# Peptides against a protein of PDB entry 2QAS, part 128

Target 1, 120 residues: chain A of PDB entry 2QAS
Amino acid sequence: PPEDLMQYEAMAQDALRGVVKAALKKAAAPGGLPEPHHLYITFKTKAAGVSGPQDLLSKYPDEMTIVLQHQYWDLAPGETFFSVTLKFGGQPKRLSVPYAALTRFYDPSVQFALQFSAPE

## One batch from the design tools (peptide; made by RFdiffusion4, then SolubleMPNN)

Design b2_p30_1_s2 (from b2_p30_1, 9 letters changed)
Fold by OpenDDE base, seed 5:
Structure b2_p30_1_s2 (fold): chain B 120 residues (1-120), chain A 30 residues (1-30)
Amino acid sequence: as target 1 above (120 residues)
Amino acid sequence: MEEALAAARARAEAEAQAVLDAYQAALDAA
């Protein structure tokens, strides 16, 4: 088979990560996501740039899924990573996750899903 | 690429559904 020197699949994956970034920026806008849209986001907890409470990240040594629907605050989607405050055990915790660490994205309201390969 | 993306989407939906079910169960118990 011919060699793909353009690396089109990798380029396509990067473009799809852009969809997640765009969705999070919509979620961070005033008023949040339009109902009934909400987001399930899965990421590798050991990926470079992931930061958060050690006890929480240790509980999920491979991947963790967060839900952006009812209990999230101060969502800040940057250009390379997003940060968000979530409650775990009743305590607010700040997570910072690079888009490159994402492995799954899902909006159950319209059954829109994406899957990514993320390095650690 | 199209077929690969479709398959990946299907797998993601199935896995996400399991997460959704678990989350819903937790909400119902609260």
Scores: peptide ipSAE 0.027, ipTM 0.527, DockQ to the pose 0.041
Fold by OpenDDE base, seed 2:
Parts: sequence; structure tokens; C-alpha cells
Structure b2_p30_1_s2 (fold): chain B 120 residues (1-120), chain A 30 residues (1-30)
Amino acid sequence: as target 1 above (120 residues)
Amino acid sequence: MEEALAAARARAEAEAQAVLDAYQAALDAA
């Protein structure tokens, strides 16, 4: 097949990552997500730019899924990454995740799902 | 409670994967 010099697939993936960013921005707005919407976000824990508690990230050496529904605080969706505080074992932990690290996005309320390629 | 949450998450992830598999199958068939 002809060589794609436009890199359309990469552009399409970036656009879809933009959906996640937009959804998180809605979640971070006053009032949060409209009920019953909530988000399951899966990301590569060893991807560049991912930061969080070492013990937690060690527990999930490949991928981790976080849930944004009832137990999250200070969601801050930036332009290239988002950060959020979640409770693990009763302790609040701050995670920072680049959108480029995402592998899956899911909203069970409407069964909306996205999948992304992320560096190993 | 943690077990219940883990189970619920696992079910949701399985459901999500099923959706993604169906989506991928549709893309492959296009």
C-alpha cells in the first residue's frame, strides 16, 4: 500500500485522546460529571511522564485502571496530562498521567469505549 | 468492600474489553 506521509492514524489517535481530555475537563468542572456518567481510565504505569506512589505503581507493573466516580479529588486535566487524587487503602495518593500513556477509556453508563496504542 | 469494588471493576473492564473487541472486529471487517 502507498506510504502515508500524512500520518493520519496518529492524527486520529490524537483526536480521540482529545475526547478523554475533554471528558476529564467536564468531570473537573463544578458539579462533576452528569449522573450517571463515570470513567474507567487505563494507562501504562511505566510510560514516560507517569508519576505516583512507588508502592502503588509497583503493584501494577504494566497497566492500571482508575475509576473516577465517587472517590476522587482535585482532578486537574491539563493539556498534555491530568492529575488526580485517589484513595488506595484509605490513603490519598496523587497520580499524574499523560494522555499519551492511556490505553483504554470507558464510560459504563453509556458503554462508550476507546482504545489507544501506548509505548511499551 | 474492597473485594466488591475489585469485582465490580473487573466486570466493568471485561465489559469494556468486549466492546473494544466488537469495535475492533468491525474495524477489521470494514
Scores: peptide ipSAE 0.026, ipTM 0.555, DockQ to the pose 0.022
Fold by OpenDDE base, seed 1:
Structure b2_p30_1_s2 (fold): chain B 120 residues (1-120), chain A 30 residues (1-30)
Amino acid sequence: as target 1 above (120 residues)
Amino acid sequence: MEEALAAARARAEAEAQAVLDAYQAALDAA
């Protein structure tokens, strides 16, 4: 088959990652997500640009899923990554996740799901 | 509360995976 020098599949994946970014921007707006929408976001914890507490990331050496519904604070969706504060073991922890590190996105309220390939 | 939250999360993740699997199956069917 002919070689795809345009890398259309990668462009399509990036476009879909844009959906996650847009959803997070809605979540970060005043009032948060409109009920009953909430987000399950899965990412590769060892991907470049992922940052957070060492003990937490060590506990999830491959992938981690975070839930943005009730217990999240200071959601800051940037252009290339987002950061958010979540409680683990009762303590607030700051996570920073590049959109490129995402592997899954799901909104159970409307059963909207996305899947992505992420670098190791 | 923590146990209930963990269980609910697990169920939601399973549902998400099922949706993704169904989507992939549809793609494979052409």
Scores: peptide ipSAE 0.023, ipTM 0.532, DockQ to the pose 0.022; fails the geometry check
Fold by OpenDDE base, seed 3:
Structure b2_p30_1_s2 (fold): chain B 120 residues (1-120), chain A 30 residues (1-30)
Amino acid sequence: as target 1 above (120 residues)
Amino acid sequence: MEEALAAARARAEAEAQAVLDAYQAALDAA
């Protein structure tokens, strides 16, 4: 096939990651997401830039999914990564995840889904 | 790419549904 010098596929992937970032920014705004919207976010736990409780990350050596609906605090969506406080075993833990580490994004309220390839 | 994207979306939805079911089960048990 003809050579794609524009790299449209990469552009599309970046745009889709942008959707996740935008959604998280909405979730971080006062009042949170408009009901009944909520987010399921899956990411590679060993991807560069991922940080969080050692015990938690060790428990999920490949991927883990977090849910942003009822139990999340201080969501901070940056330009390259987001951080959020979640309770694990009743204890609040801070998790930081680069958008590049994402593999799945889903809003079950409207069945909107995205899938990404992420480095291990 | 439309076909490939559609397939990827379908797979994502199916896998996400499994996660949702597990989460719902946890909520019901709480």
Scores: peptide ipSAE 0.025, ipTM 0.524, DockQ to the pose 0.042

Design b2_p30_1_s3 (from b2_p30_1, 9 letters changed)
Fold by OpenDDE base, seed 5:
Structure b2_p30_1_s3 (fold): chain B 120 residues (1-120), chain A 30 residues (1-30)
Amino acid sequence: as target 1 above (120 residues)
Amino acid sequence: MAEALAAARARAEAEAQAVLDEYQATLDAA
């Protein structure tokens, strides 16, 4: 096939990452997500810009999934990354994840799923 | 399609639960 100099596939992927950002902004709004919506977010733990508990990230050197449903606080969806506080073993931990690090997004309430290729 | 979505859901839930359980266990053992 002809060479795509426009890189349309990459453009489409970036557009779909925008869906995740928009969903997180809805989740961060007062009142949170409308029930029964909740989010499963998978990301590469070694991607540039990922920040979190060292012990947790070291245990999952490839990918990990977090759930935004009942136990999250101070969700802050920025333009290039989001941050959120999650409790592990009763301890609040701050996690920061660039949207570019995402590999999967899933809302089981409506079975909406997205998959992405993230940088190594 | 329904099967694929069900598998994706199950994997996501299992992975998330594993993360929480393992982190909890690590902290409890410290």
Scores: peptide ipSAE 0.024, ipTM 0.511, DockQ to the pose 0.022
Fold by OpenDDE base, seed 3:
Structure b2_p30_1_s3 (fold): chain B 120 residues (1-120), chain A 30 residues (1-30)
Amino acid sequence: as target 1 above (120 residues)
Amino acid sequence: MAEALAAARARAEAEAQAVLDEYQATLDAA
């Protein structure tokens, strides 16, 4: 097949990742997400740039899902990655995830779903 | 499609819950 030097498939994927970034920016704004919207975000734990509690990441070597609804703080959606604080047993832990590491995005309130191809 | 989304929802919720439970247990035991 002819070589796609434009990499259109990647462009499409990036556009979809842009939806997640935009959604997170809405979530980070004062007041948070409009109820009852909430987000389930799945990502590859071993992807470059992913950082967080080693005990958590090591236990889930493939991918993991985080929920952004009621128990999250200091959500900071950057241009290439987002970071968020989640509490486990009352202990806050910071997680940073590049958008490129995403594999799934879902908002159960309106059943909006997206899938992404992320590097292994 | 509704069926696919329902499955995705169930999977996401189960995975998220498992992660939170296990991580919390790890921290509580430390």
Scores: peptide ipSAE 0.024, ipTM 0.516, DockQ to the pose 0.022
Fold by OpenDDE base, seed 4:
Structure b2_p30_1_s3 (fold): chain B 120 residues (1-120), chain A 30 residues (1-30)
Amino acid sequence: as target 1 above (120 residues)
Amino acid sequence: MAEALAAARARAEAEAQAVLDEYQATLDAA
């Protein structure tokens, strides 16, 4: 087949990553996500720019999924990455994830799903 | 294809809950 020098597929994926960023910004707004919307986010734990609790990241060396519904605080969606505080056993842990590290996004309330190829 | 999509979605939901439960259980048991 003809060689795509424009890399349209990659551009399309980047555009769809923008949907995730926009959704997180909605979630971070006052009042949070409108019920019953909530987000399942999967990312490569070893991707560049990912940071968080060492014990947590070590337990999931490839990918991990977090849910943003009831147990999250201080969601801060930036332009290239988002950070969020998750509580485990009552202890708050800060996680920072570049949008480029995402591999899956899902909102079960409306069954909206996206899948991405993330670099290491 | 429908099966694959359903399975992927179910996996995402189950994995997310398992991650949170396992991490909390680990801390509670420590």
Scores: peptide ipSAE 0.026, ipTM 0.519, DockQ to the pose 0.024
Fold by OpenDDE base, seed 2:
Structure b2_p30_1_s3 (fold): chain B 120 residues (1-120), chain A 30 residues (1-30)
Amino acid sequence: as target 1 above (120 residues)
Amino acid sequence: MAEALAAARARAEAEAQAVLDEYQATLDAA
């Protein structure tokens, strides 16, 4: 069995991460997601490029899940990462997450799910 | 490109709910 020097599996995973990016761009558009769609996004909190409040990330040393439904602001889906403002402890906190840090994506309204292998 | 397995779905929902519960608790205490 020859080596896959093209790394097709990695390319396929990146393509699926593109679905998340596209979904977030829909969510960030005026009017947000069409109801009842909402997004559960899980990511490795210690992955490279993840940034957010220290107290929050300390509480979730491995993975954490955020929900984009009603309590989020200024969702900004970039090409390599997205950022969003969420309230924790009554305070608005800015969270930035590279798409490469994602481990799970779920829209419970249609039970659509994706899972990813994220680097540490 | 399929529905989540029950275990994976439950895990995601539980983790997300914990965050929401803390947020709600903060609002209730205000």
Scores: peptide ipSAE 0.025, ipTM 0.535, DockQ to the pose 0.026

Design b2_p30_1_s4 (from b2_p30_1, 10 letters changed)
Fold by OpenDDE base, seed 2:
Structure b2_p30_1_s4 (fold): chain B 120 residues (1-120), chain A 30 residues (1-30)
Amino acid sequence: as target 1 above (120 residues)
Amino acid sequence: MAAALAAARAAAQAAADAVLAAYEAQLAAA
């Protein structure tokens, strides 16, 4: 079989990670996401660059899914990672997640889903 | 990689579990 020297798969993955970044930037805009859109984001908790409360990350040693709908604050979507404050057990926690750590993105309102391979 | 505009049945259970876990972790105590 022919060898792909262009690495199209990797380029396509990067482009699709850009969709997540763009969606988060929309979520961070004034007024947030247009209703009824909301985001479920799954990431590898041990991936390089992931940071957050140790107790929380220890509870989810492999993957963790967070929801961005009504209860999120200070969403800051950067170029390589995003940070956000969420409440867990009623307590605000700050998470920082590189886009490269993502394994799944889902918007249930339109059943839009993306799946990624995330390195450790 | 995978992309879809509709949830596939093959991924439904995993998605449901993740949604439930996120709900219990965040929304139940909000």
Scores: peptide ipSAE 0.151, ipTM 0.694, DockQ to the pose 0.034
Fold by OpenDDE base, seed 5:
Structure b2_p30_1_s4 (fold): chain B 120 residues (1-120), chain A 30 residues (1-30)
Amino acid sequence: as target 1 above (120 residues)
Amino acid sequence: MAAALAAARAAAQAAADAVLAAYEAQLAAA
């Protein structure tokens, strides 16, 4: 097939990552997401820039899914990564995840889904 | 086509497992 020197596929994927960023910014706004919207976000735990508790990340050697619905705090969606505090086993833990590490985004309330490729 | 269907099923199952894991780790663990 013809060689795509423009790399349109990569550009399109980056644009779709922007949807996740925008959704998280809505979630971070006062009052949070409008009900019944909530987010399931999957990411590669070993991707560059991913940060969190060692015990938690070691439990998920490949991918991890987090849910943003009722129990999330201090959601900070930056331009290249977002950070959020979540409770695991009742204990608050801080996660930092680059958008480039994402592999899946899903809002079950409206069945909206996105899939991304992330480095191993 | 069979291979494509298998891949789709695998992806669907992985997504379902991930959702369940997230639920168990966060929402159910109060």
Scores: peptide ipSAE 0.157, ipTM 0.646, DockQ to the pose 0.031
Fold by OpenDDE base, seed 4:
Formats: structure tokens, C-alpha cells, sequence
Structure b2_p30_1_s4 (fold): chain B 120 residues (1-120), chain A 30 residues (1-30)
């Protein structure tokens, strides 16, 4: 196969990561996402910049998926990462996830899915 | 893994499993 010196795949991935950022910004706006939209976000827990409770991250050494539907707080979508408070086992936990750490994005309400190759 | 809409959609079962896992993890009691 011919050599791709443009790195189109990487550029496409970055563009699609922008969709996730935009979706999260909508989710963070007053009123949240329009029903029935909600988000399932999968990320590599060991990727650079990922931060959260160590017990939780240790439980998911490779990837974990979080759901943003009814029980999320203080969603803050920045330019390079987002942070959000979720409950695990009834306990609120703050997670910070760089967009570059994402491996999957899914909105089951419309079956919209994105997949990424995330560096570790 | 290639970043593609089609590839992600083709992995519907994997996505469904991830949805279930996330749902159960966040709703699980302490």
C-alpha cells in the first residue's frame, strides 16, 4: 500500500475528538443535554493527564467507561481535557480526562458512536 | 484500532457491553 506522509488518519481522529468536546460543552450548558441524549465515554485510564481516585483507576487498569446521563455534576469541558464528578458506589469522585485519552464515544439514544486510537 | 465512524458502529456489541458495564459501575452500591 502507498505511504501516507500526510497522516490523514491522525488528522481525522483529532477532528472527531472535536465532536466529543463539542458534545460535552453542550452537556455542560444550563439544562444539560436534550433528552433523551446521554453519553458513554470510554478512555484509557493510564493515559497521560488522566486523574482521579486511585482505587477506581486501579480497578480499571486499561479502560473504563463513564456514563453522563442523570447523575453527573460539575462537568467542566476544557480545551484539552474535561473534568466531571460522578458517583461510584455512592461516593462522589472527580475525574479529569484528556480528550486524547478517549477510545470510544457513544450516544445510545441515536446510536451515534465514535472510536479512537488513544496513546497510552 | 482505526478511528472511524463505521468501525465504531460495527463494534455495536462491544459498545453495548461497555454501556452496561458503565451503568452498573456507577449505580452500584458501596
Amino acid sequence: as target 1 above (120 residues)
Amino acid sequence: MAAALAAARAAAQAAADAVLAAYEAQLAAA
Scores: peptide ipSAE 0.158, ipTM 0.699, DockQ to the pose 0.037
Fold by OpenDDE base, seed 1:
Structure b2_p30_1_s4 (fold): chain B 120 residues (1-120), chain A 30 residues (1-30)
Amino acid sequence: as target 1 above (120 residues)
Amino acid sequence: MAAALAAARAAAQAAADAVLAAYEAQLAAA
């Protein structure tokens, strides 16, 4: 078959990453997510642009999942990455995660899921 | 894209226990 020089599959995946971005923007809006919606976000911790406390990222050398439901603060969904404050070990930690680092997105309330290939 | 979404949903369901573990760990730290 003809060679795809347009990289349509990659473009489609990027469009689906846009769903995550849009969902996070809804989560960051006044009132937050409509109940019972909540978000599980999995990402590669060593991907380019991922930042956070060194001790936290060291604990999760490959991949970690965060949940945005009851305990999250200052969610800031940008155009290329989002940042959020979560508690780990009782301490607030600021994470910054590029959308390109995501490997999975899941909203169990409606069983909506997306899976992505992420760079290491 | 429809097929990809279906596959992603199946993969997420298969990883339900891992998702639950992450949920519990984060809430336990709150």
Scores: peptide ipSAE 0.167, ipTM 0.700, DockQ to the pose 0.039

Design b2_p30_2_s1 (from b2_p30_2, 15 letters changed)
Fold by OpenDDE base, seed 5:
Structure b2_p30_2_s1 (fold): chain B 120 residues (1-120), chain A 30 residues (1-30)
Amino acid sequence: as target 1 above (120 residues)
Amino acid sequence: RLEEAIARLLARNAANAAAIASKIKPANDD
């Protein structure tokens, strides 16, 4: 087959990160996610731009998964990263995660799943 | 290779879902 000089595969992979961004924007809209949709998001905790409580991130030296269903607040999906307040051990904490740090996205309600390679 | 890659993108959802479902462990309270 002809050589692809456009890098369509890479562009398609990057475009799929846009699905996560769009889903989070829907989740941040008034009323939140429509039942029964909920989101599991996994990211590399040491990736550039990831920020949050030091003790929490230290507990997950490689990857961490968060769930957005019943208890999430102030979800702010920006263009390059999202931030959200979640509870850990009963304490609210703020996380900021670049979309580039994501490694998986999963909505069990419809078994929709995406997997990404993320830089460290 | 590209055509095959696109086909995989369209077909891998079920496999990804199964793999993730068995391992998913959220850190936050919910």
Scores: peptide ipSAE 0.420, ipTM 0.818, DockQ to the pose 0.528
Fold by OpenDDE base, seed 4:
Structure b2_p30_2_s1 (fold): chain B 120 residues (1-120), chain A 30 residues (1-30)
Amino acid sequence: as target 1 above (120 residues)
Amino acid sequence: RLEEAIARLLARNAANAAAIASKIKPANDD
């Protein structure tokens, strides 16, 4: 097949990552997400820019999925990454995740799902 | 390859949802 010099696949992924960013911005707004919407986000824990507790990230050497529904705090969706405080085993922990690290996005309330390729 | 990749991203939401739903396992308390 002909060589794609435009990198359309990457462009499409970047565009769809914008959906995740927009959704998180809605989630961070006053009042949070409109019920029953909630978000499952999966990301590569070893991707560049991912930051969080070492013990937690070590527990998930490849991918980690987080859910944003009932217990999340200080959600801060930036332009290139988002950060959020979640509880793990009852302990609040801060995660910072670049959108480029995402591999899955899922809102089960409407079965909206996206999948992405992320650098190892 | 490119066509398939774009299709998975843009035109296969239902399939993606099914695949994710079957194995979704959040790490955090909720």
Scores: peptide ipSAE 0.399, ipTM 0.811, DockQ to the pose 0.509
Fold by OpenDDE base, seed 1:
Structure b2_p30_2_s1 (fold): chain B 120 residues (1-120), chain A 30 residues (1-30)
Amino acid sequence: as target 1 above (120 residues)
Amino acid sequence: RLEEAIARLLARNAANAAAIASKIKPANDD
């Protein structure tokens, strides 16, 4: 097949990552997500730009999944990354995750799922 | 064809959902 100089696959992946960003923006709005929607987000913890407590990231050396439903605070979905405060073992911790680090997105309420390739 | 492309996307979504649902394990309290 002819050489793809447009890199359409990468464009499509970026567009789908945009769905995650848009969903997080909805989640960050006053009142949060419309029930029963909630989000499972998986990312590579060693990917460039991922930031969080060392002990937490060490516990999850490859991938980590977070859930945004009942207990999340100060969700800030930026243009290239999002940050959020979650509780781990009862302790609030702040995570910053670039959208490029995502490997999975899942909303079980409507069984909407996305998978991404993310470098470590 | 557009209808086929949409069908493939829907099928992929269903497969992804099934795969993720069986192994999803959130780290945070909720």
Scores: peptide ipSAE 0.421, ipTM 0.820, DockQ to the pose 0.472
Fold by OpenDDE base, seed 2:
Structure b2_p30_2_s1 (fold): chain B 120 residues (1-120), chain A 30 residues (1-30)
Amino acid sequence: as target 1 above (120 residues)
Amino acid sequence: RLEEAIARLLARNAANAAAIASKIKPANDD
């Protein structure tokens, strides 16, 4: 088969990751997401650029899923990564996750889902 | 052909949703 020198699959993946970025920007705007929308985000915890408390990330050595609905603070969706404060066992902790680390995105309110192949 | 491409995207979304919904488990409190 002919060699794809354009890397169209990677371009498509990046475009779909852009949907997540756009959704998070909506979530970070005043008033947050329109109800009942909320977001489940899964990412590889060992991917480059992922940062957070060591004890937390050690508990999830492969993938971790977070939910953004009722208890999230200071959501900051940048151009290459987002950061957010969430509670784990009652303790607030800050996570920073590159969009490239994402493996799943899901909004159950409308059953919108994306899956990604994430590098290490 | 455009109609078919859209149909494939929608079908993929449905499959992804079904796969995720059955096993989703968030780590944070909510």
Scores: peptide ipSAE 0.429, ipTM 0.823, DockQ to the pose 0.466

Design b2_p30_2_s2 (from b2_p30_2, 14 letters changed)
Fold by OpenDDE base, seed 2:
Structure b2_p30_2_s2 (fold): chain B 120 residues (1-120), chain A 30 residues (1-30)
Amino acid sequence: as target 1 above (120 residues)
Amino acid sequence: ALEEAIARLLAANAARAAEIAATIKPANDD
């Protein structure tokens, strides 16, 4: 096939990552997500820009999944990354995750799923 | 048509839902 000099695949991937960003912005708005929507987000823990407690990230050397439904605080969806406070074993901890680190996005309420390739 | 193309993409992504649901395991309390 002819060579793609436009990099359409990369552009399409960026657009799909934009869906996650948009969903998180909806989740961060006053009132949160409309029920019963909630979000599962999987990311590469060693990807550039991922930040969080070392002990927690060490427990998940490859990928980690978080759920945003009942217990999340201070969700801050930026343009290139989002941050959120979650509880792990009862302890509140802050995570910062670039959208580029994401590998899966899932809303089980409508079975909407996205998968991404993420460099480590 | 564009609308059809979007529908195909959404359907393809939705087809992965079962795979994700079978293995999804959140790390945080919820």
Scores: peptide ipSAE 0.502, ipTM 0.846, DockQ to the pose 0.513
Fold by OpenDDE base, seed 4:
Structure b2_p30_2_s2 (fold): chain B 120 residues (1-120), chain A 30 residues (1-30)
Amino acid sequence: as target 1 above (120 residues)
Amino acid sequence: ALEEAIARLLAANAARAAEIAATIKPANDD
């Protein structure tokens, strides 16, 4: 088959990352997500721009999944990354995750799922 | 055709969702 010099697949994936950003912006709006929508987000913990408590990130050397449903605070979806406060073992911790670090997105309420390749 | 392409996308989404649901485990409390 002909070689794709345009890299359409990569461009399509980047476009679909925009869906995640948009969903998080909805989640951050007053009132949060409309019930019963909630978000599972998986990301590469060693990807450039990922930041959080070292002890937490060390526990997940490859990927980590977080859920945004009942217990999340100060969700701040920026243009290139989002940050959020979650509880781990009862302790609140702040995570900052670039959209480029995402590998999976899932809303089980409607079974909407996306999968991405993420660089380190 | 277009309708077939859309059907494939929806089928792929369903399969992806099933795969994720089978193994997903959030790290945070919820």
Scores: peptide ipSAE 0.494, ipTM 0.845, DockQ to the pose 0.449
Fold by OpenDDE base, seed 5:
Structure b2_p30_2_s2 (fold): chain B 120 residues (1-120), chain A 30 residues (1-30)
Amino acid sequence: as target 1 above (120 residues)
Amino acid sequence: ALEEAIARLLAANAARAAEIAATIKPANDD
């Protein structure tokens, strides 16, 4: 097949990561997500820029999935990463995740799903 | 045609959603 010197696949993947960023910005707006929308986000825990409690990240050496529906606080979707406070075993913990670390995005309410390749 | 391209995208999304739903396991309390 012809060589793609434009790297269209990579550009398309970047555009789709933009969907996740946009969705998180909607989730962070006053009132949060419109019911029944909620978000499952999976990311590589060892990817560059991922930060959080060491004990938590050590428990998930490859990937971790978080859910944003009923219990999330201070969601801050920046331009290159988002941060959010979630509870794990009853303890609030802050996570910061670059969009480049994402591997899956899923909204069960409408069965919208995306998958990405994420480098370490 | 556009309708065919859209159909392929929707089918791929449905398959992906089913795969994710079967294995999804959130780490945080909710």
Scores: peptide ipSAE 0.491, ipTM 0.843, DockQ to the pose 0.447
Fold by OpenDDE base, seed 1:
Structure b2_p30_2_s2 (fold): chain B 120 residues (1-120), chain A 30 residues (1-30)
Amino acid sequence: as target 1 above (120 residues)
Amino acid sequence: ALEEAIARLLAANAARAAEIAATIKPANDD
């Protein structure tokens, strides 16, 4: 097979991560996501730039999935990472996740799904 | 053809969605 010196796959992945960023910006806008859209996001918890409570991250040593539908607050989608407040066992906690750490994105309402390779 | 390429992308999306739906387990309360 020909050698790809352009790294097209990586470029394509970066472009598709842009879809996640755009979706989160829609979710953060006034009024939130248009119903019934909601988002499942999976990420590598040990990836560089991931930040959150130690006890929570320790519980998920490889990957964690979060859902944004009924209970999320202060969603802040930046250019390289997003942060959000979610409840875990009834307690609000803040997570910060670089888009580069994402491994899956899923909107069940329209069955839209993306998968990504994330660095360890 | 473009039509066929789009069909393949849609099929891949459907398969991916099915895989995720079968195993998805969110950590947070909702």
Scores: peptide ipSAE 0.499, ipTM 0.846, DockQ to the pose 0.449

